# Designs tried in a protein design run: peptides against a protein of PDB entry 4Y8H. Part 6

Target 1, 196 residues: chain A of PDB entry 4Y8H
Amino acid sequence: TSIMAVTFKDGVILGADSRTTTGAYIANRVTDKLTRVHDKIWCCRSGSAADTQAIADIVQYHLELYTSQYGTPSTETAASVFKELCYENKDNLTAGIIVAGYDDKNKGEVYTIPLGGSVHKLPYAIAGSGSTFIYGYCDKNFRENMSKEETVDFIKHSLSQAIKWDGSSGGVIRMVVLTAAGVERLIFYPDEYEQL

## One batch from the design tools (peptide; aimed at target 1 G47)

Design b1_p11_1_s1 (made by RFdiffusion4, then SolubleMPNN; from b1_p11_1, 7 letters changed)
Fold by OpenDDE base, seed 3:
Structure b1_p11_1_s1 (fold): chain B 196 residues (1-196), chain A 11 residues (1-11)
Amino acid sequence: as target 1 above (196 residues)
Amino acid sequence: SSAPDNTVPDA
């Protein structure tokens, strides 16, 4: 898996590859690792597909209850719920999750929750087995307050590089753009990103 | 049989 989320001028973009493996086998070529937990709060999932899906479902339910009582939750609130669930179940859970969201007050925010259930707020985050290959690239090329187009290109190039080196990553590159204007899903195919 | 997995978490 190769996943990332990047804050930019107008919000945040989440990105992911789409390969799912079981042992040495590719089980699914077009997995959706970008998961909605609220209108403009999404997550990237790595680790056990079943475990992370279960966690995301629980978070989504909690945020629905929260919304009914208090209004739209902040991205920080969502990250806190993820953190609690991941920490409480850390001994039996394989999960690396990036939480990203947009609201008018806080703009785009990214929270990373690595294995173990800590939480870290960052301007951008990368995770998954493919991330080990692109720490240097991302550090060199990330800039704050990029345009949408610059950020899409940054994510596309980053994940393309991760996929080149990580056998557990591949398929399509999916993105979700979260801004004041709404939610936009993007998809890029190997014929495009392999040429980068 | 085994459940499908995403791969190693990090951040």
Scores: peptide ipSAE 0.034, ipTM 0.698, DockQ to the pose 0.118
OpenDDE base, seeds 1, 2, 4, 5: peptide ipSAE 0.034, 0.023, 0.032, 0.032; ipTM 0.688, 0.589, 0.690, 0.698

Design b1_p11_1_s2 (made by RFdiffusion4, then SolubleMPNN; from b1_p11_1, 7 letters changed)
Fold by OpenDDE base, seed 1:
Structure b1_p11_1_s2 (fold): chain B 196 residues (1-196), chain A 11 residues (1-11)
Amino acid sequence: as target 1 above (196 residues)
Amino acid sequence: SSAPVNAVPDA
């Protein structure tokens, strides 16, 4: 898995590869690791596919309830719910989750929740088995307040590099763009990103 | 059989 979320000038973009493994085997080449928990709050999921999906479902439920009572939750609130669930279940849960969202007040925000259930707010985050290969690249190339195009390219290049080296990453690169204008899904195929 | 996973580092 190679996942990341990047704040930029107009909001935040989440990106992910699409390979899921079962032991030594590729179980799914087109997994959607980008999961909606609210209109403009999404997450990237690494770890147990079933467990992290269950966590995301619970978060989605809580955020729906929150919305009904208090209005649209902040990204921080969503991250807090994730944190509680991941921390409370850390002994039985393999989960590395990146929470990212956009709202008019806070703009794009990224929270990373690694194993153990700690939470860290960052301008961008990377995770998954492939992330180990691209810390240097990302640190070198990330810039604050990039354009949408620059950010898409940054994510595409980053994940492409991760996929080159990580046998547990591959398939398509999915992105979700969260801005004031709305939500946009992007997809890039191997023929595109392998050339980078 | 192992459950499907989105691989994490050092897994």
Scores: peptide ipSAE 0.383, ipTM 0.858, DockQ to the pose 0.125
OpenDDE base, seeds 2, 3, 4, 5: peptide ipSAE 0.025, 0.380, 0.038, 0.313; ipTM 0.579, 0.858, 0.618, 0.837

Design b1_p11_1_s3 (made by RFdiffusion4, then SolubleMPNN; from b1_p11_1, 6 letters changed)
Fold by OpenDDE base, seed 1:
Structure b1_p11_1_s3 (fold): chain B 196 residues (1-196), chain A 11 residues (1-11)
Amino acid sequence: as target 1 above (196 residues)
Amino acid sequence: SSSPDNNVPDA
């Protein structure tokens, strides 16, 4: 898995590959690792697909309940719910989750929740087995307040490199763009990103 | 299969 989320001028973009494995086998080439927990709060998931999906479902429920009582939750609130669930279940949970969201007050925000259930707010985050191959690239090329196009290209190039080196990553590159204008899904196929 | 699919985590 190769996943990342990047804050930019107008919000935040999440990106992920789509390969899923079971044991030594590729089980699915087109798994959506970008999961909605609220209108403009999403997460990237790595680790156990079943476990992280269950966590995301619980978070989604909590955020809906929150919305009914208090209005739209912040990204920080969502990250807090993820953190509690991941921390409390850390002994039986294999999960690396990146939470990203947009709201008018806080703009785009990214919270990374690695194994163990800690939480870290960052301008951008990368995770998954492929991330180890692109820490250097991302550190060198990330800039704050990039345009949408620059950010899409940054994520595309980053994940392309991760996929190149990580046998557990592959398939399509999916992105979700969260801004004041709404939610946009993007998809890029191997024939395109392998050229990078 | 009976085993869940996995997204390989970061170490």
Scores: peptide ipSAE 0.042, ipTM 0.696, DockQ to the pose 0.098
OpenDDE base, seeds 2, 3, 4, 5: peptide ipSAE 0.038, 0.041, 0.039, 0.039; ipTM 0.706, 0.724, 0.711, 0.722; seed 5 fails the geometry check

Design b1_p11_1_s4 (made by RFdiffusion4, then SolubleMPNN; from b1_p11_1, 5 letters changed)
Fold by OpenDDE base, seed 4:
Structure b1_p11_1_s4 (fold): chain B 196 residues (1-196), chain A 11 residues (1-11)
Amino acid sequence: as target 1 above (196 residues)
Amino acid sequence: PKSPKNDVPDA
């Protein structure tokens, strides 16, 4: 898996490859690792497909309850719910999750929750087995307050490189753009990103 | 059979 989320001028963009493996076998070539937990709060999922799907379902439920009582939750609140679940179950879960969201007050925010259930707020985060290969590239090329187009290109290039080196990553690159304008899903295919 | 996963970095 290669996943990332990047804050930018107008919000945040989540990105992911689409390969799910069972050992060395590619079980799913077109996995959707970008999962909605609230209108403009999404997550990137790495680790056990079952574990992360279950966690995301529970978080979505909690955020629905929260909304009914208190209004729209912040991204920080969502990250806190993820953290509680991941930390309390860390011995039985394989889950590396990036939480990203947008609201008018806080704009785009990114919280990374690696194995173990710690939580870290960052201007951008990368995770998954492919992330190991692109820390240097991302550090060199990330800038705060990029445009949407610059951010899409940054994520596309980053994930392309991760996929190139990581056998557990591949397929299509999915993105979700969260801004005041709404939610936008993007998809990029190997013919495009492999030549970058 | 192994559970399907979206791999995390090697430990």
Scores: peptide ipSAE 0.131, ipTM 0.777, DockQ to the pose 0.123
OpenDDE base, seeds 1, 2, 3, 5: peptide ipSAE 0.101, 0.107, 0.107, 0.113; ipTM 0.755, 0.760, 0.755, 0.760

Design b1_p11_2 (made by RFdiffusion4)
Pose (drawn by RFdiffusion4):
Structure b1_p11_2 (pose): chain A 196 residues (1-196), chain P 11 residues (1-11)
Amino acid sequence: as target 1 above (196 residues)
Amino acid sequence: SREWATAAKIP
Protein backbone atom coordinates (compact mmCIF):
# COMPACT_ATOMS: atom_id res chain seq x y z
CA THR A 1 0.00 0.00 0.00
CA SER A 2 0.89 3.66 -0.50
CA ILE A 3 -1.16 6.14 1.46
CA MET A 4 -1.00 9.80 2.57
CA ALA A 5 -2.93 12.79 3.96
CA VAL A 6 -1.97 16.44 3.55
CA THR A 7 -3.34 19.59 5.28
CA PHE A 8 -3.55 22.79 3.23
CA LYS A 9 -5.07 26.30 3.09
CA ASP A 10 -8.73 25.26 2.90
CA GLY A 11 -8.61 21.88 4.71
CA VAL A 12 -7.05 18.38 3.98
CA ILE A 13 -6.66 15.92 1.21
CA LEU A 14 -6.31 12.15 1.56
CA GLY A 15 -4.65 10.02 -1.13
CA ALA A 16 -4.02 6.35 -1.84
CA ASP A 17 -3.19 3.75 -4.46
CA SER A 18 -5.73 1.04 -5.31
CA ARG A 19 -3.75 -2.22 -4.98
CA THR A 20 -4.67 -5.16 -2.79
CA THR A 21 -2.11 -7.89 -2.54
CA THR A 22 -2.35 -11.58 -1.92
CA GLY A 23 1.26 -12.48 -2.14
CA ALA A 24 2.62 -11.21 -5.42
CA TYR A 25 -0.87 -11.59 -6.91
CA ILE A 26 -2.95 -8.47 -7.17
CA ALA A 27 -6.25 -9.52 -5.59
CA ASN A 28 -7.85 -6.14 -6.37
CA ARG A 29 -6.46 -3.46 -8.68
CA VAL A 30 -9.23 -0.91 -7.98
CA THR A 31 -9.45 -0.97 -4.13
CA ASP A 32 -10.80 2.04 -2.26
CA LYS A 33 -8.45 2.56 0.72
CA LEU A 34 -9.92 5.96 1.62
CA THR A 35 -12.86 5.34 4.00
CA ARG A 36 -15.53 7.51 5.60
CA VAL A 37 -16.06 7.29 9.36
CA HIS A 38 -18.08 10.57 9.45
CA ASP A 39 -19.26 13.21 6.94
CA LYS A 40 -15.91 15.07 7.07
CA ILE A 41 -13.70 12.60 8.97
CA TRP A 42 -12.05 10.01 6.75
CA CYS A 43 -9.14 7.64 7.04
CA CYS A 44 -6.51 6.04 4.84
CA ARG A 45 -6.10 2.29 5.48
CA SER A 46 -2.91 0.23 5.24
CA GLY A 47 -1.81 -3.17 6.49
CA SER A 48 -4.33 -5.97 6.78
CA ALA A 49 -7.45 -5.38 4.68
CA ALA A 50 -9.59 -7.34 7.15
CA ASP A 51 -8.27 -5.64 10.25
CA THR A 52 -8.55 -2.10 8.87
CA GLN A 53 -12.08 -2.67 7.56
CA ALA A 54 -13.20 -4.14 10.90
CA ILE A 55 -11.65 -1.21 12.74
CA ALA A 56 -13.14 1.44 10.43
CA ASP A 57 -16.61 -0.13 10.74
CA ILE A 58 -16.43 -0.02 14.54
CA VAL A 59 -15.18 3.56 14.52
CA GLN A 60 -17.96 4.62 12.15
CA TYR A 61 -20.42 3.00 14.56
CA HIS A 62 -18.97 4.78 17.61
CA LEU A 63 -19.02 8.17 15.85
CA GLU A 64 -22.59 7.65 14.63
CA LEU A 65 -23.58 6.99 18.25
CA TYR A 66 -21.48 9.91 19.44
CA THR A 67 -23.28 12.17 16.92
CA SER A 68 -26.71 11.08 18.10
CA GLN A 69 -25.91 11.99 21.76
CA TYR A 70 -23.41 14.88 21.61
CA GLY A 71 -23.37 16.24 18.00
CA THR A 72 -20.47 16.32 15.53
CA PRO A 73 -17.23 14.77 16.89
CA SER A 74 -13.86 16.47 16.40
CA THR A 75 -11.19 14.90 14.21
CA GLU A 76 -9.10 14.44 17.38
CA THR A 77 -11.98 12.45 18.91
CA ALA A 78 -12.14 10.18 15.86
CA ALA A 79 -8.42 9.60 15.98
CA SER A 80 -8.72 8.77 19.70
CA VAL A 81 -11.33 6.03 18.93
CA PHE A 82 -9.03 4.54 16.28
CA LYS A 83 -6.15 4.63 18.79
CA GLU A 84 -8.11 2.94 21.52
CA LEU A 85 -8.88 0.04 19.15
CA CYS A 86 -5.37 -0.18 17.66
CA TYR A 87 -3.50 0.18 21.03
CA GLU A 88 -5.65 -2.14 23.09
CA ASN A 89 -5.56 -4.82 20.37
CA LYS A 90 -1.98 -4.30 19.23
CA ASP A 91 -1.06 -7.99 19.47
CA ASN A 92 -3.81 -9.06 17.04
CA LEU A 93 -3.87 -6.14 14.57
CA THR A 94 -1.84 -5.18 11.53
CA ALA A 95 -3.26 -1.71 10.86
CA GLY A 96 -1.47 1.45 9.79
CA ILE A 97 -4.13 4.15 9.69
CA ILE A 98 -4.07 7.86 8.89
CA VAL A 99 -7.02 9.84 10.15
CA ALA A 100 -7.93 13.13 8.43
CA GLY A 101 -10.87 15.47 8.95
CA TYR A 102 -12.25 18.97 8.55
CA ASP A 103 -13.70 21.04 11.38
CA ASP A 104 -14.79 24.64 10.83
CA LYS A 105 -12.86 25.72 13.96
CA ASN A 106 -9.78 23.56 13.48
CA LYS A 107 -9.67 23.50 9.63
CA GLY A 108 -7.73 20.45 8.28
CA GLU A 109 -6.10 17.94 10.63
CA VAL A 110 -4.07 14.77 10.13
CA TYR A 111 -3.40 12.09 12.73
CA THR A 112 -1.27 9.08 11.90
CA ILE A 113 -1.57 5.85 13.84
CA PRO A 114 1.30 3.41 13.16
CA LEU A 115 1.40 -0.27 14.14
CA GLY A 116 1.73 0.06 17.93
CA GLY A 117 -1.30 2.31 18.29
CA SER A 118 0.56 5.52 19.10
CA VAL A 119 -0.97 8.80 17.84
CA HIS A 120 0.88 11.54 15.99
CA LYS A 121 -0.65 14.84 14.87
CA LEU A 122 1.15 16.14 11.77
CA PRO A 123 0.89 18.68 8.93
CA TYR A 124 1.02 15.76 6.56
CA ALA A 125 1.53 12.04 6.93
CA ILE A 126 2.67 9.17 4.64
CA ALA A 127 2.38 5.47 5.31
CA GLY A 128 2.23 2.01 3.74
CA SER A 129 5.04 -0.04 2.23
CA GLY A 130 5.43 2.40 -0.69
CA SER A 131 5.92 5.40 1.64
CA THR A 132 9.52 4.44 2.38
CA PHE A 133 10.51 5.47 -1.16
CA ILE A 134 9.09 9.00 -0.90
CA TYR A 135 10.28 10.20 2.55
CA GLY A 136 13.04 12.05 0.72
CA TYR A 137 10.74 13.50 -1.93
CA CYS A 138 7.90 14.50 0.43
CA ASP A 139 10.16 16.13 3.03
CA LYS A 140 11.78 18.18 0.22
CA ASN A 141 8.53 19.27 -1.46
CA PHE A 142 5.90 19.76 1.29
CA ARG A 143 5.03 23.26 2.47
CA GLU A 144 2.29 24.49 4.77
CA ASN A 145 -0.79 26.30 3.43
CA MET A 146 -0.54 25.02 -0.16
CA SER A 147 -3.50 25.59 -2.46
CA LYS A 148 -5.89 22.82 -3.47
CA GLU A 149 -4.20 22.42 -6.87
CA GLU A 150 -0.67 22.41 -5.37
CA THR A 151 -1.75 19.80 -2.80
CA VAL A 152 -3.34 17.57 -5.46
CA ASP A 153 -0.07 17.79 -7.43
CA PHE A 154 2.08 17.05 -4.36
CA ILE A 155 0.03 13.94 -3.58
CA LYS A 156 -0.13 12.91 -7.28
CA HIS A 157 3.64 13.22 -7.71
CA SER A 158 4.42 11.58 -4.38
CA LEU A 159 2.19 8.53 -4.85
CA SER A 160 3.34 8.28 -8.50
CA GLN A 161 6.89 7.66 -7.20
CA ALA A 162 5.78 5.30 -4.42
CA ILE A 163 3.85 3.27 -7.05
CA LYS A 164 6.84 3.33 -9.43
CA TRP A 165 9.25 1.72 -6.93
CA ASP A 166 6.90 -0.28 -4.71
CA GLY A 167 5.59 -3.47 -6.27
CA SER A 168 2.96 -3.59 -3.54
CA SER A 169 1.43 -0.33 -4.79
CA GLY A 170 -0.35 0.43 -8.06
CA GLY A 171 -3.53 0.85 -10.04
CA VAL A 172 -5.23 4.22 -9.81
CA ILE A 173 -4.51 7.10 -7.46
CA ARG A 174 -7.57 8.00 -5.40
CA MET A 175 -7.93 11.22 -3.46
CA VAL A 176 -10.61 12.65 -1.13
CA VAL A 177 -10.81 16.39 -0.65
CA LEU A 178 -12.14 17.75 2.67
CA THR A 179 -13.10 21.44 2.92
CA ALA A 180 -15.95 23.68 4.11
CA ALA A 181 -17.36 23.22 0.55
CA GLY A 182 -18.08 19.55 1.17
CA VAL A 183 -16.45 16.33 0.05
CA GLU A 184 -14.85 15.70 -3.37
CA ARG A 185 -13.60 12.40 -4.78
CA LEU A 186 -10.75 12.47 -7.28
CA ILE A 187 -9.22 9.67 -9.35
CA PHE A 188 -6.09 9.62 -11.55
CA TYR A 189 -5.25 6.83 -13.99
CA PRO A 190 -1.84 5.29 -14.85
CA ASP A 191 -1.48 6.92 -18.30
CA GLU A 192 -1.56 10.32 -16.51
CA TYR A 193 0.53 9.79 -13.37
CA GLU A 194 3.12 7.27 -14.61
CA GLN A 195 4.93 9.63 -16.97
CA LEU A 196 4.99 12.57 -14.51
CA SER P 1 6.18 -8.33 8.18
CA ARG P 2 3.69 -6.20 10.13
CA GLU P 3 6.33 -3.42 10.38
CA TRP P 4 6.80 -3.46 6.63
CA ALA P 5 3.10 -3.63 5.82
CA THR P 6 2.28 -0.69 8.08
CA ALA P 7 5.45 1.39 7.52
CA ALA P 8 4.99 5.06 8.49
CA LYS P 9 7.32 8.01 8.70
CA ILE P 10 7.34 9.48 12.20
CA PRO P 11 9.60 12.46 12.80

Design b1_p11_2_s1 (made by RFdiffusion4, then SolubleMPNN; from b1_p11_2, 4 letters changed)
Fold by OpenDDE base, seed 1:
Structure b1_p11_2_s1 (fold): chain B 196 residues (1-196), chain A 11 residues (1-11)
Amino acid sequence: as target 1 above (196 residues)
Amino acid sequence: SAEAATRMKIP
């Protein structure tokens, strides 16, 4: 898996590959690793497909309940719910999650929750087995307050590089753009990103 | 299978 979330001028963009594995095999299954937990709060998932799906479902439920009682939750609130679940169940979970969201007050925010259930707020985050190959690239090329187009290109190039090196990453590159204007889903196919 | 699904990973 190669996943990342990047804050930019107008909000935040999440990105992910789609490869799935079963034991030692690459599964002939495409997984959408970008998961909605609220209108403009999403997460990137790595680790156990079942574990991360269960966690996301629980968070989605909690955020819906929160919304009905208190209004739209902040990204930080969502991250705290993820953290509680991941930390309290760390002995039984294989989950690496990046939480990203947009709201008018806080703009785009990114929280990374690695194995163990710690939480870290960052201007951008990368995770998954493919991320180990692109820390240097991302650090060199990330800039604060990029445009949407610059951010899409940054994510596309980053994930493309990760996929080149990580056999556990591949398939399509999906992105979710969260801004004041709404939610936008993007998809890029190997024929395009492999040429970068 | 259910077992295969349980063992699905997104590393």
Scores: peptide ipSAE 0.256, ipTM 0.760, DockQ to the pose 0.066
OpenDDE base, seeds 2, 3, 4, 5: peptide ipSAE 0.234, 0.232, 0.243, 0.242; ipTM 0.758, 0.741, 0.762, 0.761; seeds 3, 4 fail the geometry check

Design b1_p11_2_s2 (made by RFdiffusion4, then SolubleMPNN; from b1_p11_2, 5 letters changed)
Fold by OpenDDE base, seed 3:
Structure b1_p11_2_s2 (fold): chain B 196 residues (1-196), chain A 11 residues (1-11)
Amino acid sequence: as target 1 above (196 residues)
Amino acid sequence: SKEEATRMYIP
């Protein structure tokens, strides 16, 4: 898996590959690793497909309850719910989560929750087995307050490099753009990003 | 199957 979330001028963009594995094999199955937990709060998932799906479902439920009582939750609140689940169940979970969201007050925010259930707020985050290959690239090329187009290109190039080196990453690159204007889903195929 | 799903990973 190669996943990332990047804050930019107008909000935040999440990105992910789609490769799935089972045991020692690469499964002939494409997984959508970008999961909605609220209108403009999404997450990137790595680890056990079942575990991360269950966690995301529980978070979505909690945020629905929160909304009914208190209004729209902040991205920080969502990250806190993820943290609680990941930390309290760390002995039985294999889950790496990046939480990203947009609201008018806080703009785009990114929280990474690695194995163990710690939480870290960052201007951008990368995770998954493919992320180990692109720390240097991302550090060199990330900039604060990029445009939408610059951020899409940054994510596309980053994930392309991760996929190039990580056998556990591949397939399509999906993105979700969260801004004041709404939610936008993007998809890029190997024929395009392999040439970068 | 359920068992296949439980053995599926997205590393």
Scores: peptide ipSAE 0.320, ipTM 0.779, DockQ to the pose 0.064
OpenDDE base, seeds 1, 2, 4, 5: peptide ipSAE 0.316, 0.249, 0.308, 0.324; ipTM 0.785, 0.713, 0.771, 0.808; seeds 2, 4, 5 fail the geometry check

Design b1_p11_2_s3 (made by RFdiffusion4, then SolubleMPNN; from b1_p11_2, 4 letters changed)
Fold by OpenDDE base, seed 5:
Structure b1_p11_2_s3 (fold): chain B 196 residues (1-196), chain A 11 residues (1-11)
Amino acid sequence: as target 1 above (196 residues)
Amino acid sequence: SKESATAMYIP
């Protein structure tokens, strides 16, 4: 898996590959690793498909309940719910989560939650087995307050490199763009990103 | 539908 989320001028973009594995083997299945937990709060998932789906479902429920009582939750609130679930169940979970969201007050925000269940707020985050290959590239090329187009390109190039080196990553690259204007889904196919 | 319990994305 190769996943990332990047804050930019107008909000935040999440990105993910789609390869599914069973142990050391590549499964003949494409997975959407970008999951909605609220209108403009999404997450990237790595690790156990079942575990991360269960966690995301629970978070979505909690955020719906929160909304009904208190109004729209912040991205930080969503991250705290993820953290609570991941940390309290860390002995029985294989879950790496990146939480990203947009609201008018805080703009785009990214929170990464690695296997141990800690939470870290960052301008951008990368995770998954493929992320190990692109820390250098991302650090060199990330800039704050990029345009949408620059950010899409940054994510596309980053994930392309991760996929190139990580056998557990591949398939299509999906992105979700969260801004004041709304939610936009993007998809890029191997014929395009392999040539980068 | 849910993914297979054995399907995973290597962390």
Scores: peptide ipSAE 0.292, ipTM 0.782, DockQ to the pose 0.073
OpenDDE base, seeds 1, 2, 3, 4: peptide ipSAE 0.255, 0.230, 0.266, 0.246; ipTM 0.762, 0.758, 0.739, 0.755; seeds 1, 3, 4 fail the geometry check

Design b1_p11_2_s4 (made by RFdiffusion4, then SolubleMPNN; from b1_p11_2, 6 letters changed)
Fold by OpenDDE base, seed 5:
Structure b1_p11_2_s4 (fold): chain B 196 residues (1-196), chain A 11 residues (1-11)
Amino acid sequence: as target 1 above (196 residues)
Amino acid sequence: SAEAATRMYLP
């Protein structure tokens, strides 16, 4: 898995590869690792598909309940719910999650929750087995307050490099763009990103 | 804050 989320001028973009593997076998080439937990709060999932899906479902439920009682939750609130679940169940979970969201007050925010259930707020985050290969590239090329186009390009190039070196990553690159204007899903295919 | 990534091997 190669996943990332990047804050930019107008909000935040999540990105992910789409490969699911068991050992050396590719079980699914078009997995969707970007999961909605609220209108403009999404997450990137790595680790156990079942575990991360269950966690995301529970978070979505909690955020729906929160909304009915208190109004739209912040991204920080969502991250806190993820943390509670991941930390309290860390002995029985294999989950690495990046939470990203947009609201008018806080703009785009990113929270990374690695295995173990700690929480770290960052301007951008990368995770998954493929992330090991792109620390250098991301540090070199990330800038704050990029345009949408620049951010899409940054994520595309980053994940392309991760996929190139990580046998557990591949397939298509999916992105979700969260801004004041709404939610946009993007998809990029190997014929394009392999040439970067 | 420091820019960081989660470094883990998850197939």
Scores: peptide ipSAE 0.254, ipTM 0.588, DockQ to the pose 0.140
OpenDDE base, seeds 1, 2, 3, 4: peptide ipSAE 0.322, 0.328, 0.307, 0.233; ipTM 0.747, 0.736, 0.767, 0.769; seeds 1, 2, 3 fail the geometry check

Design b1_p11_3 (made by RFdiffusion4)
Pose (drawn by RFdiffusion4):
Structure b1_p11_3 (pose): chain A 196 residues (1-196), chain P 11 residues (1-11)
Amino acid sequence: as target 1 above (196 residues)
Amino acid sequence: SAKELRNMEMI
């Protein structure tokens, strides 16, 4: 997989490829790796498809229950629920998860949770097998407080390269935009991003 | 094993 989340002026954008692998075979070329756990708290999933789906479903359940009793959870709270599951079950899970959300007070936030269940709050985060190929590119090209359009381009160009080099990434590029204006889903096809 | 079965598909 190739996944990332990026904070910017008005909030945060999540991005991902759409490839599911079963060996070298592409089990699903149009996978949705960007997953809602609350209205404006989403995650990017990498690693085991089964593990990350099971985790995301539980987290969505916890946050729905949290909302019923205490109102809207913070993005930090959502990341903490993911961590608790990933850390306490580290021996049995293969889950690299990036958590991103929008709060009116806190604006855009990104938390990355690598394999061991540790939590890291970052301006942007990249993960998945394809992310190795774009550490150099992303570190060179990321800046804080980018516009929506600049952030879409950063993600588009970054994932385009990760897909180009990583055989375990491909298909379409999916993005989810999180701002005070609501939630927007974006999709970019190979004929557009390949020749960038 | 159960973990190996779940890891048959990756994303």

Design b1_p11_3_s1 (made by RFdiffusion4, then SolubleMPNN; from b1_p11_3, 6 letters changed)
Fold by OpenDDE base, seed 4:
Structure b1_p11_3_s1 (fold): chain B 196 residues (1-196), chain A 11 residues (1-11)
Amino acid sequence: as target 1 above (196 residues)
Amino acid sequence: SEKEKRNQYRV
């Protein structure tokens, strides 16, 4: 897996490859690793498919309950719920999660929750087996307050490189853009991103 | 193990 989330001028963009593996076999070429937990709060999933899906489902439920009682939760609140689940169940879970969301007060925010259940707020985050190949590139090329187009390009190039080197990453590049204007899903195919 | 079976698919 190669996943990332990047804050930018108008909000935040999540990105992911789409490969699911079982051992050395590619079980699914078009997996959706970008998962909605609230209208403008999403996550990137890495690790066990079953574990990360279960965690996201539970968080989605909690945030729906939260909304019914208190109104729209913050991204920080969502990250806190993820953290509690991942930490309390760390002996039985293999999950790396990036939480990203947008609201008018806090704008775009990114929280990374690695194996073990710690939580870290960052301007951008990368994770998954493919992330090791792009730390240098991302560090060099990330800038704060990029435009949407610049951020899409940054994520596309980053994930393209990760996919190129990581056998556990591949397929399409999916993105979710979260801004005041709403939610937008993007998809980029190998014929496009392999040329980068 | 049962956990290993459950975690057969990786993302």
Scores: peptide ipSAE 0.508, ipTM 0.858, DockQ to the pose 0.913; fails the geometry check
OpenDDE base, seeds 1, 2, 3, 5: peptide ipSAE 0.499, 0.493, 0.495, 0.485; ipTM 0.861, 0.850, 0.850, 0.816; seeds 1, 2, 3, 5 fail the geometry check

Design b1_p11_3_s2 (made by RFdiffusion4, then SolubleMPNN; from b1_p11_3, 6 letters changed)
Fold by OpenDDE base, seed 4:
Structure b1_p11_3_s2 (fold): chain B 196 residues (1-196), chain A 11 residues (1-11)
Amino acid sequence: as target 1 above (196 residues)
Amino acid sequence: SEKDLRNRYRV
């Protein structure tokens, strides 16, 4: 897996490859690793497919309950729910999660939750087996307050490189853009991103 | 184990 989330001028963009593996076999070429837990709070999933899906489902339920009682939760609140689940069950889970969301007060925010269930708020985050190959590129090329187009290009180039080297990453590049204007899904195919 | 089966698919 290669996943990332990047804050930018108008909000935040999540990105992911789409490969699911079982051993050395590619089980699914078009997996959706970008999962909605609230209208403008999403996550990137890495690790066990079953574990991360279960965690995201539970968080979605909790945030729905939260909304019915208190109104729209913050991204920080969502990250806290993820953290509680991941930390309390760390002996039985294999999950790396990036939480990203947008609201008018806090704008775009990114929280990374690696194995063990710690939480780290960052301007951008990368994770998954493919992230090892792109730490240098991302560090050099990330800038704060990029435009939407610049951020899309940054994510596309980053994930393209990760996919190039990581056998557990591949397929399409999916993105979710979260801004005041709403939610937008993007998809980029190998014929495009392999040329970068 | 049950956990091994559950974790068979990786993302």
Scores: peptide ipSAE 0.515, ipTM 0.856, DockQ to the pose 0.922; fails the geometry check
OpenDDE base, seeds 1, 2, 3, 5: peptide ipSAE 0.510, 0.506, 0.507, 0.505; ipTM 0.862, 0.860, 0.854, 0.866; seeds 1, 2, 3, 5 fail the geometry check

Design b1_p11_3_s3 (made by RFdiffusion4, then SolubleMPNN; from b1_p11_3, 8 letters changed)
Fold by OpenDDE base, seed 1:
Structure b1_p11_3_s3 (fold): chain B 196 residues (1-196), chain A 11 residues (1-11)
Amino acid sequence: as target 1 above (196 residues)
Amino acid sequence: SKRDERNKLRV
């Protein structure tokens, strides 16, 4: 897996490859690793498919309950719910999660929750087995307050490189753009990103 | 079970 989330001028963009594996075999070439937990709060999933799906489902449930009682939750609140689940169950979970969301008060925010269940708020985050190959590239090329187009390109190039080197990553590059204007899903195919 | 199979899948 190669996943990332990047804050930018107008909000935040999540990105992911789409490969699911079982051992050395590709089980699904078009997996959606970008999972909605609230209207403008999403997550990137890495690790156990079952574990991360279960966690995301539980978070979605909690945020629905929260919304019914208190209104729209903050991204921080969502990250807190993820943290609670990941930390308290760390002995039985294999999950690396990036939480990203947008609201008018806090704008785009990114929280990374690696194995163990710690939480780190960052301007951008990368995770998954492919992330090891792109730390240098991302650090060199990330800038705060990029435009949407610049951010899409940054993510596309980053994940393209991760996919190139990580056998557990591949397929399409999916993105979710979260801004005041709404939610937008993007998809990029190998014929495009392999040439970068 | 389907769940057991899913446990073998990694993303």
Scores: peptide ipSAE 0.518, ipTM 0.843, DockQ to the pose 0.608; fails the geometry check
OpenDDE base, seeds 2, 3, 4, 5: peptide ipSAE 0.510, 0.509, 0.515, 0.509; ipTM 0.836, 0.834, 0.820, 0.833; seeds 2, 3, 4, 5 fail the geometry check

Design b1_p11_3_s4 (made by RFdiffusion4, then SolubleMPNN; from b1_p11_3, 7 letters changed)
Fold by OpenDDE base, seed 4:
Structure b1_p11_3_s4 (fold): chain B 196 residues (1-196), chain A 11 residues (1-11)
Amino acid sequence: as target 1 above (196 residues)
Amino acid sequence: SEKDERNRYRV
């Protein structure tokens, strides 16, 4: 897996490859690793497919309950729910999660929750087996307050490189853009991103 | 094991 989330001028963009593996076999080439837990709070999933799906489902439920009682939760609140689940169940979970969300007060925010259940707020985060290959590129090329187009290009180039080197990553590049204007899904195919 | 089966697919 290669996943990332990047804050930018108008919000945040999540990105992911789409490969699911079982051993050396590619079990699914078009997996959706970008998962909604609230209207404008999403997550990137890495690790066990089953574990990460279960965690996301539980978080989604908690956030809906929260909304009914208190109104729209913050991204930080969502990250806290993820943290509690990941930390309390760490002995039975294999999950790396990036939480990203947008609201008018806090704008775009990114929280990374690596294996073990710690939480880290960052201007951008990368994770998954492919992330190892792009730390240098991302550090060199990330800038705060990029435009939407610049951020899409940054993520596309980053994930393209991760996919190039990581055998556990591949397929399409999916993105979710979260801004005041709403939610937008993007998809980029190998014929485009492999040329970068 | 149950964990191995549950985690057979990885993302």
Scores: peptide ipSAE 0.524, ipTM 0.865, DockQ to the pose 0.924; fails the geometry check
OpenDDE base, seeds 1, 2, 3, 5: peptide ipSAE 0.514, 0.514, 0.513, 0.510; ipTM 0.867, 0.863, 0.859, 0.869; seeds 1, 2, 3, 5 fail the geometry check

Design b1_p11_4 (made by RFdiffusion4)
Pose (drawn by RFdiffusion4):
Structure b1_p11_4 (pose): chain A 196 residues (1-196), chain P 11 residues (1-11)
Amino acid sequence: as target 1 above (196 residues)
Amino acid sequence: SAEYWTAAKIP
């Protein structure tokens, strides 16, 4: 997997490849690794497909119940529910999850939750096996308060490289845009991003 | 293997 989330001027963008692997075999070339847990709180999933789906379903359930009793949860609250599940069940889970959301007060936020269940709040986050190949690129090219178009390009170029080098990444690039304007789904095909 | 598949950059 190759996954990332990036905060910018108007909010946050999540991005991911679409490859699911069963050994060297590509079990699914059009996977959706970007998953809703609330209207404007989404996550990027990496690691075990089963584990991350089970976790995301539980978190969506908790936040739906939280919304019924107390109103809209913060992005930090959503990340905390993911952490509780990942940390308390660290022996049985293989889940690398990035949590990203939009709050009108807090604007865009990104929390990354690596294997052990620790929580890290960051301007942007990258994860998944393909992310190793783009630490150098992303650290060199990221800046705070980028525009929407600049952020789409940063993610497109970053994941393009992660897909190029990582055999466990590929297919299409999916992105989810989170702003006060709502939610936007973007998709970019190989013929476009490969030759970047 | 779990570390490989869940690799993340943490400063």

